# Designs tried in a protein design run: peptides against a protein of PDB entry 8YR4. Part 41

Target 1, 309 residues: chain A of PDB entry 8YR4
Amino acid sequence: PRGSPALQLVVLICLGLMGLERALNVLVPIFYRNIVNLLTEKAPWNSLAWTVTSYVFLKFLQGGGTGSTGFVSNLRTFLWIRVQQFTSRRVELLIFSHLHELSLRWHLGRRTGEVLRIADRGTSSVTGLLSYLVFNVIPTLADIIIGIIYFSMFFNAWFGLIVFLCMSLYLTLTIVVTEWRTKFRRAMNTQENATRARAVDSLLNFETVKYYNAESYEVERYREAIIKYQGLEWKSSASLVLLNQTQNLVIGLGLLAGSLLCAYFVTEQKLQVGDYVLFGTYIIQLYMPLNWFGTYYRMIQTNFIDMEN

## One batch from the design tools (peptide; made by RFdiffusion4, then SolubleMPNN)

Design b1_p11_7_s2 (from b1_p11_7, 8 letters changed)
Fold by OpenDDE base, seed 1:
Structure b1_p11_7_s2 (fold): chain B 309 residues (1-309), chain A 11 residues (1-11)
Amino acid sequence: as target 1 above (309 residues)
Amino acid sequence: STSTEVEVEEV
């Protein structure tokens, strides 16, 4: 934010909190491993109690695997409200000034309510896109890279390779299937808008419809539009189930391969029982934000198209 | 209406 040193400091604090979330995503599984190892070794109560208390405190800071409920995430969201409001207002004023610079012919051809709705969609689109990139997409990609590095350095290189192949396949299939689904979703949204417009036009002309006794004809025309919409909705929903099942299968295969390899190394006494629990916990923690990646990719793609129009 | 259809239901 140019012009406010206070908002620049808030942005730097929010970037520092995002770095702290990345550190917590590595530390929480490590402390959980250490508890399981201390329990297995029958360690003294004082060491166990300190490690458990430290784990619970770190887990309170981290929150759930989605990052939505942790103390650090809530503090970041709270501090970001002022930055978002500044950015939103700046984009809104830029769109509004640009609309006033447009030709009189552009304004005469459009209703004022449509112009305001385009301005609101444009502001929400840009502000939403920036928030999703900075707070969801970039952190999720960073957690995957940190996970690959961690497993490659502190485990056998085979674990880093499994995570790399699993996450690369997951991201590639998510993008390809989401691009395929976007065609069905656009067709559904276009037919939804046409069905809604038809219902509104019929209701606004209710006196004319009543005068000609055309009520049954308008109801039948509306039913045909609903049936056409539901055929497109089914294709959209079925394609979503296919995406989710494909994602679940890729993660399930990665979890299976890594869990079997970890169990083998525990049997050979190269890893401890806590390392098996760490691997499972870390993979589940990476999976939770990745479920939303298809939604983020679609929002990015839609928002770019809405900015070009 | 940009329905942010949350594609993945939180399980």
Scores: peptide ipSAE 0.026, ipTM 0.660, DockQ to the pose 0.139
Fold by OpenDDE base, seed 3:
Structure b1_p11_7_s2 (fold): chain B 309 residues (1-309), chain A 11 residues (1-11)
Amino acid sequence: as target 1 above (309 residues)
Amino acid sequence: STSTEVEVEEV
């Protein structure tokens, strides 16, 4: 946003807060490890209490593992409202100016309400897409990279490899299954719109239906449309369950492999008990944002398709 | 209303 130095500062602060969230995502598991190690060593209460207090404070800043409910995330979201509003208004004004440059024939052929709806959808789609990319997709990818680096440096290259393979497989399967699901969702939405349109048409023609005593026929046609819709809805919902279960299986296998390897290294006295807890906590923490990745990918695809139309 | 079916695992 070139217009206001204040908004540029807010963007820089928001980027700084995003960096802080990434740091918290590393620090929270480390402090939790340290608590477990101090408990195992039967450390003095003062050291334990300080570490626990520090952990709880960091966890308050981070939030419930998704980062979405943490103080830092809330502060970022609050500050970003002004940037989003500025961006939205700028896109809206650009669309509006472009609409005014379009030929009179284009305006006469379209209802004013459709033009406004296209402008609003365009603005919301662009602003939404940018927000999802910047606040969800990019941070999640950054957290994965940071995780791979962290485990490779502080554990062993094998842990970094497990995280890399697990997350790469997770992302790949999420994309592939989401693209497959998109076909079912599009078919469902098309049939939903057709079913709604038929219901509206039948209700608008109520007098004609009544005149011909065709009520039973219209009800049966509507029932057939509902059954067809429900068959597509079931495919959409079942494909979602399959996606979620596939995601769970991949993370479960990654967690199993890494946890077994970590347990083995603890038995060999190469790692501490806290390192086992760190690995499990960190993997679960990486997993929570990834649950939304299919949704984000789908929204990105939908918004790109809506921009091409 | 695009029901964003939340592709979250119902944990």
Scores: peptide ipSAE 0.027, ipTM 0.686, DockQ to the pose 0.126; fails the geometry check
Fold by OpenDDE base, seed 5:
Structure b1_p11_7_s2 (fold): chain B 309 residues (1-309), chain A 11 residues (1-11)
Amino acid sequence: as target 1 above (309 residues)
Amino acid sequence: STSTEVEVEEV
């Protein structure tokens, strides 16, 4: 970004965080291998517990891998919001200025195309919702229930309780934080519609704007509307990062508690090394789809509200 | 690699 040294620094920090993510992608498997080796060698509990705790901390920083939100990824996303907004605003103002340079004949011919795009959003909503319910929400809930049953039957009842408490807390916090975020999203959408209406009104009055050479004035008014929109967009996007980080924390605590308990039972020869691997793998597999649960819940709520109105 | 926005747009 030319012209703001602060945003250049943010880009450099984001690149540094991306480098850290790549380092974590190598370190996490190494620490996991070390745990498996220590369990196989029947190492002393103190060394094992320290290595497990270090692994879970690194896994909290990394997240669940591709498409998961670890702490480092969330921090990068949070910092990148302002860089994305700067780029978006710059492109949007360039497009708007270019539209005012185009011929009147081009503007008169395009009045019908924008209304059609709003209608196409409504019809794809219902079919998309059904697909998300059937192929993502129901399977994820089934995998949680199957996991609780499996860990309760084949492991100690404490494992089933840890998974139950972790997933119940995850789902509850996802719902509560998503409902809280809905306020920011509604405010953002209202301001987006107002900003779009300003652009349409300016383009409909193109002849008057050109007659008074008021192009710079209309661009500045549009810029102010975009800045106001981006202030609300930042709250929406920052609240999403907070949701994802809260979810990551809950899964991290569940992974810590369960991994320490697995390691303890392996040292007591009640569980095998394979059972430790199974628990960690299964929790991470549950986490990957659950990242989208807040989105699915929001989509469900919006579509139900739109069907009641 | 921007984080996958888990915001599926409300259709």
Scores: peptide ipSAE 0.021, ipTM 0.655, DockQ to the pose 0.304; fails the geometry check
Fold by OpenDDE base, seed 4:
Structure b1_p11_7_s2 (fold): chain B 309 residues (1-309), chain A 11 residues (1-11)
Amino acid sequence: as target 1 above (309 residues)
Amino acid sequence: STSTEVEVEEV
């Protein structure tokens, strides 16, 4: 943000908090591993109690792995409100200024409500896109890379390879299925808008409809529009279930392969029982944000298209 | 008002 040193400091603090979230995503599984190992070794209560207390404190800072409920994430979101408002206002003023620079012919050809709706969509699109890129997409990709590096260095190259293949397949399928699904969602949204417009037009012409006793005809036309909408909604929802099931299968296969390999290395005494728990915990923690990745990708794609129009 | 129905995939 050019012009406010206070908002620049808030951005730097938010970036620092994002770095802290990445550190917590590594530390929480490590501390959980250490608890399991200390329990297995029947370690003295003082060391166990200190490690458990430290784990619970780190888990409070991190939250449930969804990235939305942790103290650090909430603090980041709270601090970012002012930056988002500044960015939104700046984009809104730029769009408004640009609309005033457009030709009189452009304004005369459009309804004022349509122009305002374009401005609001443009502002929401830019601010939404930036927020999703910075706070959801980039952190998730960073956590995957950190995970691959961590497992490759501290476990074995095979674990890093499994995580890499699983995450690459997951991301690729998520993108491909989300792009395919976007067609159904666009068709649904277009039919929703058409159904809503028909309802508004029928209600605005209420006197004319009543004069011709055309109430039954308008209701039947509205019913047909709803049935057509529901047919498109079903395709959208069914495509979402297919996405989720595909994601779940990739997760299940990755978790199976990695868990079997980890169990094998534990039986060979190359890894500890805590390392098995760490692997499962870390993988589940990586997958929770990835479930939303299709939604984020779709929102980014929609927001880019809405900025080009 | 494009309701961005954030399909909250409640996992």
Scores: peptide ipSAE 0.025, ipTM 0.633, DockQ to the pose 0.091

Design b1_p11_7_s3 (from b1_p11_7, 10 letters changed)
Fold by OpenDDE base, seed 1:
Structure b1_p11_7_s3 (fold): chain B 309 residues (1-309), chain A 11 residues (1-11)
Amino acid sequence: as target 1 above (309 residues)
Amino acid sequence: MTFTEIEVDDV
């Protein structure tokens, strides 16, 4: 943000917290590995208890699930509120200034309430898109790259290759299936709007419908519109299930290949039992945010189309 | 984990 040194400092702190989240995503599996190794070696209770306490503390900082529930993520989100408010207000004022620069002919052709609704949606879309890119998309891609580097350096090049192939196939299939699915979603939304418009037009012409005793005819026309909508809704929902199942299969195959390779290297005494647990834990951690990647891709694609119109 | 489509109301 130009003009506020306090908000610039908050942005730098938020970037530092994002770096800390990436470090925690690597450290948490490492500490979990160390616990499993200490248990296998029958290490003294004091060393085990310290490592477990440190792991639980790191896990509290990292959080669980979608990555949004950790202490570091919550602190980042809290600090970001002021930056978001500043950015939103700046975009709103730029849009509002631009609307005042537009010709009287443009204003006479549109309802003021519709213009304000488009401006508010546009502001929310841009600020939302920026937040999703910075806090979800870029960090997820960074965690994948860090994972490939980590497994290539500390395990074997074959583990880095499995993670690379699995994540590349996952991302590619997510994009391709999401683009294919977007066709069904657009057709559904168009039919929803047409069904809603028909219901509004029938209710606005209520007196005419009553005069001709045409209530049964209007109800039947509305039923046909709903059946057509539900046929498109089913295709949209079924395509989402197909996406989720395809994603689950790709991760399942990557987890299978890497887990078998880890188990083999443990039997050859080239890796420890903790390294098997680290691999499984790290792949599951990478998978959790990737479940949202197709949502982010769709939102990015929709928001770009809405900005061009 | 079901892909929760955040339905952004397309304009």
Scores: peptide ipSAE 0.019, ipTM 0.620, DockQ to the pose 0.385
Fold by OpenDDE base, seed 5:
Parts: sequence; structure tokens; C-alpha cells
Structure b1_p11_7_s3 (fold): chain B 309 residues (1-309), chain A 11 residues (1-11)
Amino acid sequence: as target 1 above (309 residues)
Amino acid sequence: MTFTEIEVDDV
């Protein structure tokens, strides 16, 4: 934001908090490993209690899995409200100014309510796309890269390779299946709009329907439209289940391969029991935001299409 | 856990 040094500082703080979230994603599994090792070694209570307290504090800062936001994420979201409002207002004013620059002939050919709806969609699409890219997509990709580097440096190159192959396959299949399912969702939405339009047309022509005693006929036509919609809805929902199952299978195979390899290295005394727990915990932490990657990809595609129109 | 993609309804 070029117009406010205060908002620029808030953006820098939000970027710093985003970096802190990435650090917490690495530190939390490490502290959990250390607890498991201290328990295995029967370490003194004071060392264990300090490590547990530190872990719980780091976990409070990080938050839990999907649906539980950490303190750092909440603070970032709170600070971002002012930036979002400034950005939205700026986009709205630019669109509104541009609409006033358009010819009288363009305005006479369009319904004002349609123009406003296009403007609101355009604003929401730009601001939404920016938010999804900066706060969801880029951080998730960064966590994957950090994970690959971490496992390659502190475990073995084989662990880094397993994570790389698993995440690359996961992302590729997520994109491909999401593009495939988008056809079913578009067909569903088109049929939903057609079903709603029929209901509106029947209700607007209420007097005519009553005059012909055609209520049962209109109800049957509406039932047929609903059945057709539900057939497309089922395909959309079934394709989502297929996506989730495919994602679960890829993560399950990666977790199996890495867990077996980790268990093997623990039996050879090359790794500790805590390292096995770290691997499983870290893979699950990478999986949690990736479950939403299909949604983010879809939203990005929708927002791009809405910006081109 | 099948996290249902929250379709953010474009309101």
C-alpha cells in the first residue's frame, strides 16, 4: 500500500509473523521429539517439565490442526483486517471510477444491478485471490520446501526424497483431479441456476398457474429439475470424495514408506525413538493445510475467470 | 477426516 506508512509497517509485521509460523512448524515437532527422548532416557523431572512447558507454549503460538488457529495466526489475521479494508476500498474505488469513464451507450445497454454485481465480484475476486496466494498457497509451498530441506539435512537424503516424491505426487494429483471435478461443479451450478429460474418464473406467473389449475404440473416440473440437479450434485460430491481418498492414499503411502525407513534406522541405532515420532508428526502437519489445496486451487481458478470477464 | 471443502459461497 503506497499511501500509508502505517499500513506498510503492518504488512511487514504480517510477513514477519508468517515467517514465525514457518519456524514454529519446524520447532514444535523438534520439541515433541525431545520430550519422547527425555522420557525414553528417564531424564530428571526438571528437564522434562521445562521441555514440556516450552512445547505447550510453542504449540499455543502455532495452534492445532485445521480448525484451530494459533496465537500467531490470530494476531496476523487481526492486523491484516486494516490492510484488507484498505485494499478492498481502493479496488472498489478504481472499479467505480472506471465505470464512470465508460460511455453512456454502455450504461444504457446494461442493468445497473448487473453492473454493481460485476464490480462487487471483481473486488472480491482480486482481494480473495491475493489473500489465498499470500496466506495459504505460498506458506504451504514454503512449508513443503522447508520440510524437504530439514529431512535431507538432519535425517538422511532418503527421507527428503520420500517427502519430495509424496508432496509432488500429492500436488499433481490434487491439481489434475480438481480440474476434472470442476466440470461437474460447473454443470451442477448451471442446473441449480436453471432450477431456481424455473421456480421464480412459476411464482411470477402465479395467477396464470392458478387460472389453469396447473399447480401439480409446476410442482412436477420442479421435482424433475431437482432430481436432475441432485444427479449432478452427487457427481460433484463423489468427485470430492475421490479427491480426498486419492490424497489420503498418497499421504498414507508416504507415511508408510517413511515410517518403515525411520523404524529401520531406529533399530540400527542411527536414529532415536523421538525421531520416529518427529517424522510422523511433521508429515501430519504438512498434510493438514494440503487437504485444502484443492479448494485454494479452485478459488484461484474461479477468481481468475471472474477477473477476465 | 474428510474435510469438506468449504465452498466459500461467493456471496
Scores: peptide ipSAE 0.019, ipTM 0.626, DockQ to the pose 0.499
Fold by OpenDDE base, seed 4:
Structure b1_p11_7_s3 (fold): chain B 309 residues (1-309), chain A 11 residues (1-11)
Amino acid sequence: as target 1 above (309 residues)
Amino acid sequence: MTFTEIEVDDV
């Protein structure tokens, strides 16, 4: 944001907090490993208690339940509200100024409500795109890269390769299936709008429908539109289930391969029991944000198309 | 968990 040094500082703090989240994503599994190793070695209570307390503190900072945001991510989100509001307002004012620069012929051909809807969409598109790229996509890719590096350096190179292959396959399939499903969603949305338009037109012409006793005919036309919509909705929803199932299979195979390899290296005394737990924990942790990656990819794609229109 | 498609209103 040009013009507010305070907001620039907030952006820098948010970037620092994002870096801290990445560090926590590595540290939390490491501390969990260390707890398992200390328990296995029957280590002194004081060492165990300190490691557990440190783990719980790191886990509080990280977060890590389905839908539980950590302290760091909440603090980042809170600080970002002001940046988002500033960005939104700036985009809204730019769009509004641009709308006033458009020809009188353009304004006479458009309904004011349609113009406002275009402005709101343009603002939402730009602000959404920036937020999803910076806070979801880039961090997730960074966590994958950090994970590959970590496993390649501190484990055997085979673990880094498994994570690389698993995540590359996951991302590729996510993109391909998301692009494939986008056509069903577009068709669904188009048919939804057409179904809604038919309902509105029938209700606006209520007097005419009554005059001709055409209520049964309008209801049947609306039924046909709903059935057509539901057929497209089913394809959209079924394609999402297929995406989720494909993603789950890829992660399951990666988890299986890596867990078997970890177990083998533990039996060979090359790794500790905690390293097995670390691998499983880390893969599941990488998987959590990746579940949304298809949604983020689609939203990014939609937002780019909406910026070009 | 069917992550609810956040309906981004496709224009």
Scores: peptide ipSAE 0.017, ipTM 0.607, DockQ to the pose 0.316
Fold by OpenDDE base, seed 2:
Structure b1_p11_7_s3 (fold): chain B 309 residues (1-309), chain A 11 residues (1-11)
Amino acid sequence: as target 1 above (309 residues)
Amino acid sequence: MTFTEIEVDDV
C-alpha cells in the first residue's frame, strides 16, 4: 500500500508468516518421524517427551485438519484485515471517482442500483482474486514444490518423481474435470433462475391466476420447472462426486506406490520406520489444501469474468 | 467429508 508505512510493515510481516507456514509444513512431519524413531529405539523418556512437546507446539502453530486454522494462519488473517480494508476502500473510491467522471448521458441511461451493483462486483472480484491467489493458490503450489524437493534430496529421486507425477496428475485432472463440470453448474444456475422467475411472475400475477382459477396449472408448471432443475442439480452434484473420487484415486495411487517403495527400502535398511510414517503424513498434508483447489480455480475464473464485465 | 463447494450465490 503506497502512503502507509505501517500497512507496508504489516504486509511484510504477513509474507514472513507465510514463509513460516511453509517451514512448519516441512518441520511437522520431520518431528513426527523423529517421535516414531525414538519410540522404535526405546529412547530415554526425557528425549521423547521433549520431541513430543516440540511436535505438539509446532502442530499448534501449523494447525491441521478441515476447519482448524493454525496459530500462524490466524495471526496472518488477523493482521491482513487492515490491509484488506485499505485495499477494498481504495478500489471502491477509484471506482466511485471513475463513475463521477462518466458522461451525464451514461448516468441518464442507467439505473443507480445497477451502477452500485457494478461497483460492488468490481470491488469484490479484485479483492477476492488477490486473496485467493496470494493466500491459497500460490502457497499450495509452493508446498508441492517444497515437497518434491524435500523427497528428492532426503529420500530418493524415485520418491520425488512419484510425488511430482501424483501432484501434476492431480492438478491437471482437477482443472480438466472442473472445466468439464462448469457447463453443468451454468445449466443448473440458469434453470434455477428461470424457476425462481416463474414463481415470481406467478405471484405478481396472483389476481389474474385467481380470476382464471389457474392455481393448479401454475403449480404444475412450477413442479415441471423444479423437476427440470433437479435433473440439472443431480448432474452438477454427480460431477462433483466424480471430481472428488478422481482426486481420491490419484492420491490413493500415489500413496500406494510411494508407501510400497518406502516399505521396501525400510526392509532393505536404507530407510527407518519413521520415514514410512513421514511419507504417509506428508502426502496427506499436501492433499488437504488440494481438496479446495477446484473451488479456488472456479472462484478465480468467476472473478476474472466479473472483472471483464 | 463432503466438501460443500461454497456456492457463492451468483446474485
Scores: peptide ipSAE 0.018, ipTM 0.608, DockQ to the pose 0.378

Design b1_p11_7_s4 (from b1_p11_7, 10 letters changed)
Fold by OpenDDE base, seed 3:
Structure b1_p11_7_s4 (fold): chain B 309 residues (1-309), chain A 11 residues (1-11)
Amino acid sequence: as target 1 above (309 residues)
Amino acid sequence: MTFTEVEVEDV
């Protein structure tokens, strides 16, 4: 944000918090490994209790319970509200000023409500795109890269290769299946709008429908539109289940391959029991944000299309 | 407002 040093500082703090989240994503599995190793070695209670307390504190900072955002993520989100509001307001004012610079002929040719809707969509699309890119997509890709580096350096190059292949295949299939699925979603949304428009038109023409005693005809015509919608909705939903199942299979295969390799290396005394637990925990942590990647990819595509229109 | 159903790719 040019012009407010306070907001620039908030952005820098948010970037620092994002870096801290990446560090926590590595540290939490490491501390969990250390707990398992200390338990295996029958370490003294004081060392174990300190490591457990540290792990729980790091886990509180990270979050990662189902539906629980970590303290760092919540703090980042809270600080970002002001940056988002400033950015939104600036985009809205730029759009609004540009709308006032447009010719009277342009305004007379468009309904004021459509213009305002386009402006609101444009603002929401820009702000949404930036938020998804900066806070979801880029961090998730960074976590994958950090994970590959970590496993390659501290375990073996084979673990880094498994994670690389698994995540690359996952991302590729997510994109390909999401693009395929987008056809069904577009068809569904078009039919939803047509079904809604038909209902609105029937209700706006209520007097005419009553005059011709055409109520049963309008109801049947609406029913046909709903059935057509539901047929497209089913295809959309079924394609989502297929995406999720494909993603689950890829991660499952990666987890299987890596877990078997970890177990083998533990039997050869090259790795500790805690390293097996670390691998599983870390892969699950990488998987959680990746489940949203198809959603983010689609939102990015939609926001680009909405900015071009 | 198209509620983009945040299709939470259901975990």
Scores: peptide ipSAE 0.020, ipTM 0.601, DockQ to the pose 0.122
Fold by OpenDDE base, seed 4:
Structure b1_p11_7_s4 (fold): chain B 309 residues (1-309), chain A 11 residues (1-11)
Amino acid sequence: as target 1 above (309 residues)
Amino acid sequence: MTFTEVEVEDV
């Protein structure tokens, strides 16, 4: 944001917090490993208690449960509200100024509510795109890269290869299936709008419908529109289930391959029991944000299309 | 009001 040094500092702090989140994503599994190793070795209570306390503190900072945001991510989100508001207002004012620069012929041909909806879409698209790229997509890709590097350096290169292949296949399938499903969603949304328009037109013409006793005819036309919508909705929803199932299979296969390899290396005394737990924990941790990657990709794609229109 | 149904990818 040009013009506010305070907001620039907040952006830098948010980037620092994002770096801290990446560090926590590595440290939390490591501390969990260390707990398992200390328990296996029957280590002194003081060492175990310190490691457990440190783990719980790191886990509080990280967060980590379905829907549980950590302290660092909450602090980042809180600080970002002011940056988002500044960015939104700036985009809204730019769009509004641009709308006033448009020809009188353009304004006379458009309803004020349509113009406002274009402004709101444009603002939402720019702010959404920036937020999803910076806070979801880039961090997730960074966590994958950090994971590959970590497993390649501190484990055997085979673990880094498994993570690389699993995540590359996951991302590729997510993109391909998301692009494939986008056609069903577009068709659904188009039919939703058409179904809604028919309902609005029928209700706006209520007097005419009553005059001709055409209520049954309008209800049947609306039923046909709903059935057509539901047929497209089903394709959209079924394609989402297929995406999720495909993603789950890829992660399941990666987890299986890596867990078997970890177990084997533990039996060969090349790895500790904690390393098995670390691998499983780390893969599941990488999986959690990746579940949303298809949604983020689609939102990015939609936001680009909405910026071009 | 386009409810952007945030298709929550079921986690």
Scores: peptide ipSAE 0.019, ipTM 0.580, DockQ to the pose 0.091
Fold by OpenDDE base, seed 5:
Formats: structure tokens, sequence, C-alpha cells
Structure b1_p11_7_s4 (fold): chain B 309 residues (1-309), chain A 11 residues (1-11)
């Protein structure tokens, strides 16, 4: 935001908090490993209690993953409200100014409610796209890269390779299946709009329907439209279940391969029991935001299409 | 917990 140094500082703080979230995503599994090792070694209570307290504090800062926001994420979201409001207002004013620059002929050919809906969609698309890219997509990709580097440096190159292959396959399948399912969702939304339009037309022509005693006929036509909608809704929902199951299978295979390899290295005394727990915990932490990646990809695609129109 | 991708419908 070029207009206020205060909002620029808030953006820098939000970026710093985003970096802190990435650090917490690495530190929390490490402290959990250390607790497991201290318990295995029957370490003194004072060392264990300090490590547990530190872990719980780091976990409070991080949060519990998707659906449970940590203190750092909440603080970032709170600070971002002012930036979002400034950005939204700026986009709205730019769109509104541009609408006033358009020819009288363009305005006479459009319904005012359609013009406002285009403006609102344009604003929401720009602000939404920026928020999804900066706060969801980029951080998730960064966490994957950090994970690959961490496992490659502190475990073995084989663990880094398993994470790389698992996450690359996961992302690729998520994109491909999301693009495929988008066809079913578009067909569903088109049929929903057609079903709503028929209901509106029937209700606007209420007097005519009553005059012909055609209520049962209009109800049957509406039932047929609902059944057709539900057939498309089922395809959309079933395709989502297929996406989730495919994602679960890829993560399950990656977790299996890495857990077996980790267990093997623990039996060879090359790794500790805590390292097995760290691997499983870290993979689950990477999985939690990735479950939403298909939704983010779809929202980005929708927002791009809505900006081109 | 299979978090269903809740389609956040932009309302």
Amino acid sequence: as target 1 above (309 residues)
Amino acid sequence: MTFTEVEVEDV
C-alpha cells in the first residue's frame, strides 16, 4: 500500500509473523521428538517438565492445524483486517471510477444491479485471490520446501526424496482432479440457476398458473428440475470424495514408506524413537493445509475467470 | 478426520 507508512509496517509485521509460523511448523515436531527421547531415556523430571512446557507454549503459538488457529495466525489475521479494508476500498473506488468513464451507451444497455454485481465480484475476486495466494498457497509451498530440506539434512536423503515424491504427486493429482471436477461443478451451477429461474418465472406468473389450475404441473416441472440438479450435485460431491480419497491414498503411501524406513533406521540405532514420532507428526502437519489445496486452486481459477470478464 | 474441503462459497 503506497499511501500509508503505517499500513506498510503492518504488512511487514504480517510477513514476519508468516515467517514465524514457518519456524513454528519445524520447531513443534522437534520439541515433541525431544519429549519422546527424554521419556525413553528416563530423564530427570526438571528437564522433561521444561521441554513439555516449551512444547505446549510453541503449540499455543502455532495452533492445532486446519480448523484451530494459533496465536500467531490470529495476530496476523487481526493486523491484516486494516490492510484488507484499505485494499478493498481502493479496488472498489478504482472499479467505480472506471464505471463512470464508460460510455452512456454502455450504461443504457446494462441493468444497474448487474453493473453493481460485476463491480462487487471484481473487488472480491482481486482481494480474495491476493489473500489466498499470500496466506494459503505460498505458505503451504514454503512448508513443503522447508520440510524437504529439513528431512534431507537431518535424517537422510531418502526421507527428503519420499517427501518430495509424495508432495509432488499429491499436488499434481490435486490439480488434475480439481480441473476434472470443475466441469461437474459448472454443470451443477448452470442447472441450479436454471432451476431457480423456473421457480421465479412460475411465481411471477402466479395469476396465470392459478387461472389454468396448473399448480400441479408447475410443481412437477420443478421436481424434474430438482432431480436433474441432484444428479449433477451427486457427480460434483462424488468427485470431491474421489479427490479426498486420492489425496488420502498418496499421503498414506508416503507415510507408510517413510514410517517403515524410519522404523528400520531406529532398529539399526541410526535414529531415535523420537525421530519416528517427528516424521509422522511432520507429515501430518504438511497434510493438514494440503487438504484445502484443491479449494484454493479452484478459488484462484474462479477469481481469474471473474477478472477476465 | 477427513476435513471435507468445505467449498467456502464466497457469500
Scores: peptide ipSAE 0.018, ipTM 0.600, DockQ to the pose 0.618
Fold by OpenDDE base, seed 1:
Structure b1_p11_7_s4 (fold): chain B 309 residues (1-309), chain A 11 residues (1-11)
Amino acid sequence: as target 1 above (309 residues)
Amino acid sequence: MTFTEVEVEDV
């Protein structure tokens, strides 16, 4: 943010916290590995208890699930509120200034409520796009790259290759299936709007419908519009299940290949039992934010379309 | 913010 040194410092702290989240995503599996190795070696209780306490503390900082529930993520989100408010207000004022610079002919052709809705959509699209890119897309891609580097350096090049192929196939299929699905979603939304418009027009013409005793005819026309909508809704929902199942299969195959390779290297005494657990834990941690990648891709596409209109 | 339908089944 230009003009506020306090907000610039908050942005730098938020970037530092994002770096800390990436470090925690590597450290948590490493500490979990160390616990499993210490248990296997029958290490003294004091060393085990310290490592477990450190792991639980790191896990508290990292959080679980979608990565939004950790202490570091919550602290970042809290600090970001002021930056978001500053950015939103700046975009709103820029859009509002630009609307006042537009010709009287442009304003006479549009209702004030439509102009305000365009301004609100434009602000929401820009601020949403920036938030999704900075806090979801870029971090997820960074975690994948860090994972490939980590497995290539500390395990074997074959583990890095499995993660690379699995994540590349996952991302490619997610994009391709999401683009294919977007056709069904657009058709559904168009039919929803047409069904809603028909209901509004029928209710606005209530007196005419009553005069001709046409209530049964209008109800039947509305039923036909709903059936047509539900046929498109089913295609949209079924395509989502297909996406989720395809994603689950790709991760399942990657987990299978890597877990079998880890187990083999443990039997050859080239890796420890903890390294098998590290691989499984790390792949599951990469998978959790990747589930949302189709949603982020669709939101980015929608926000670009809403900025062009 | 149109909450675009979460494409993720909440695991």
Scores: peptide ipSAE 0.021, ipTM 0.615, DockQ to the pose 0.142

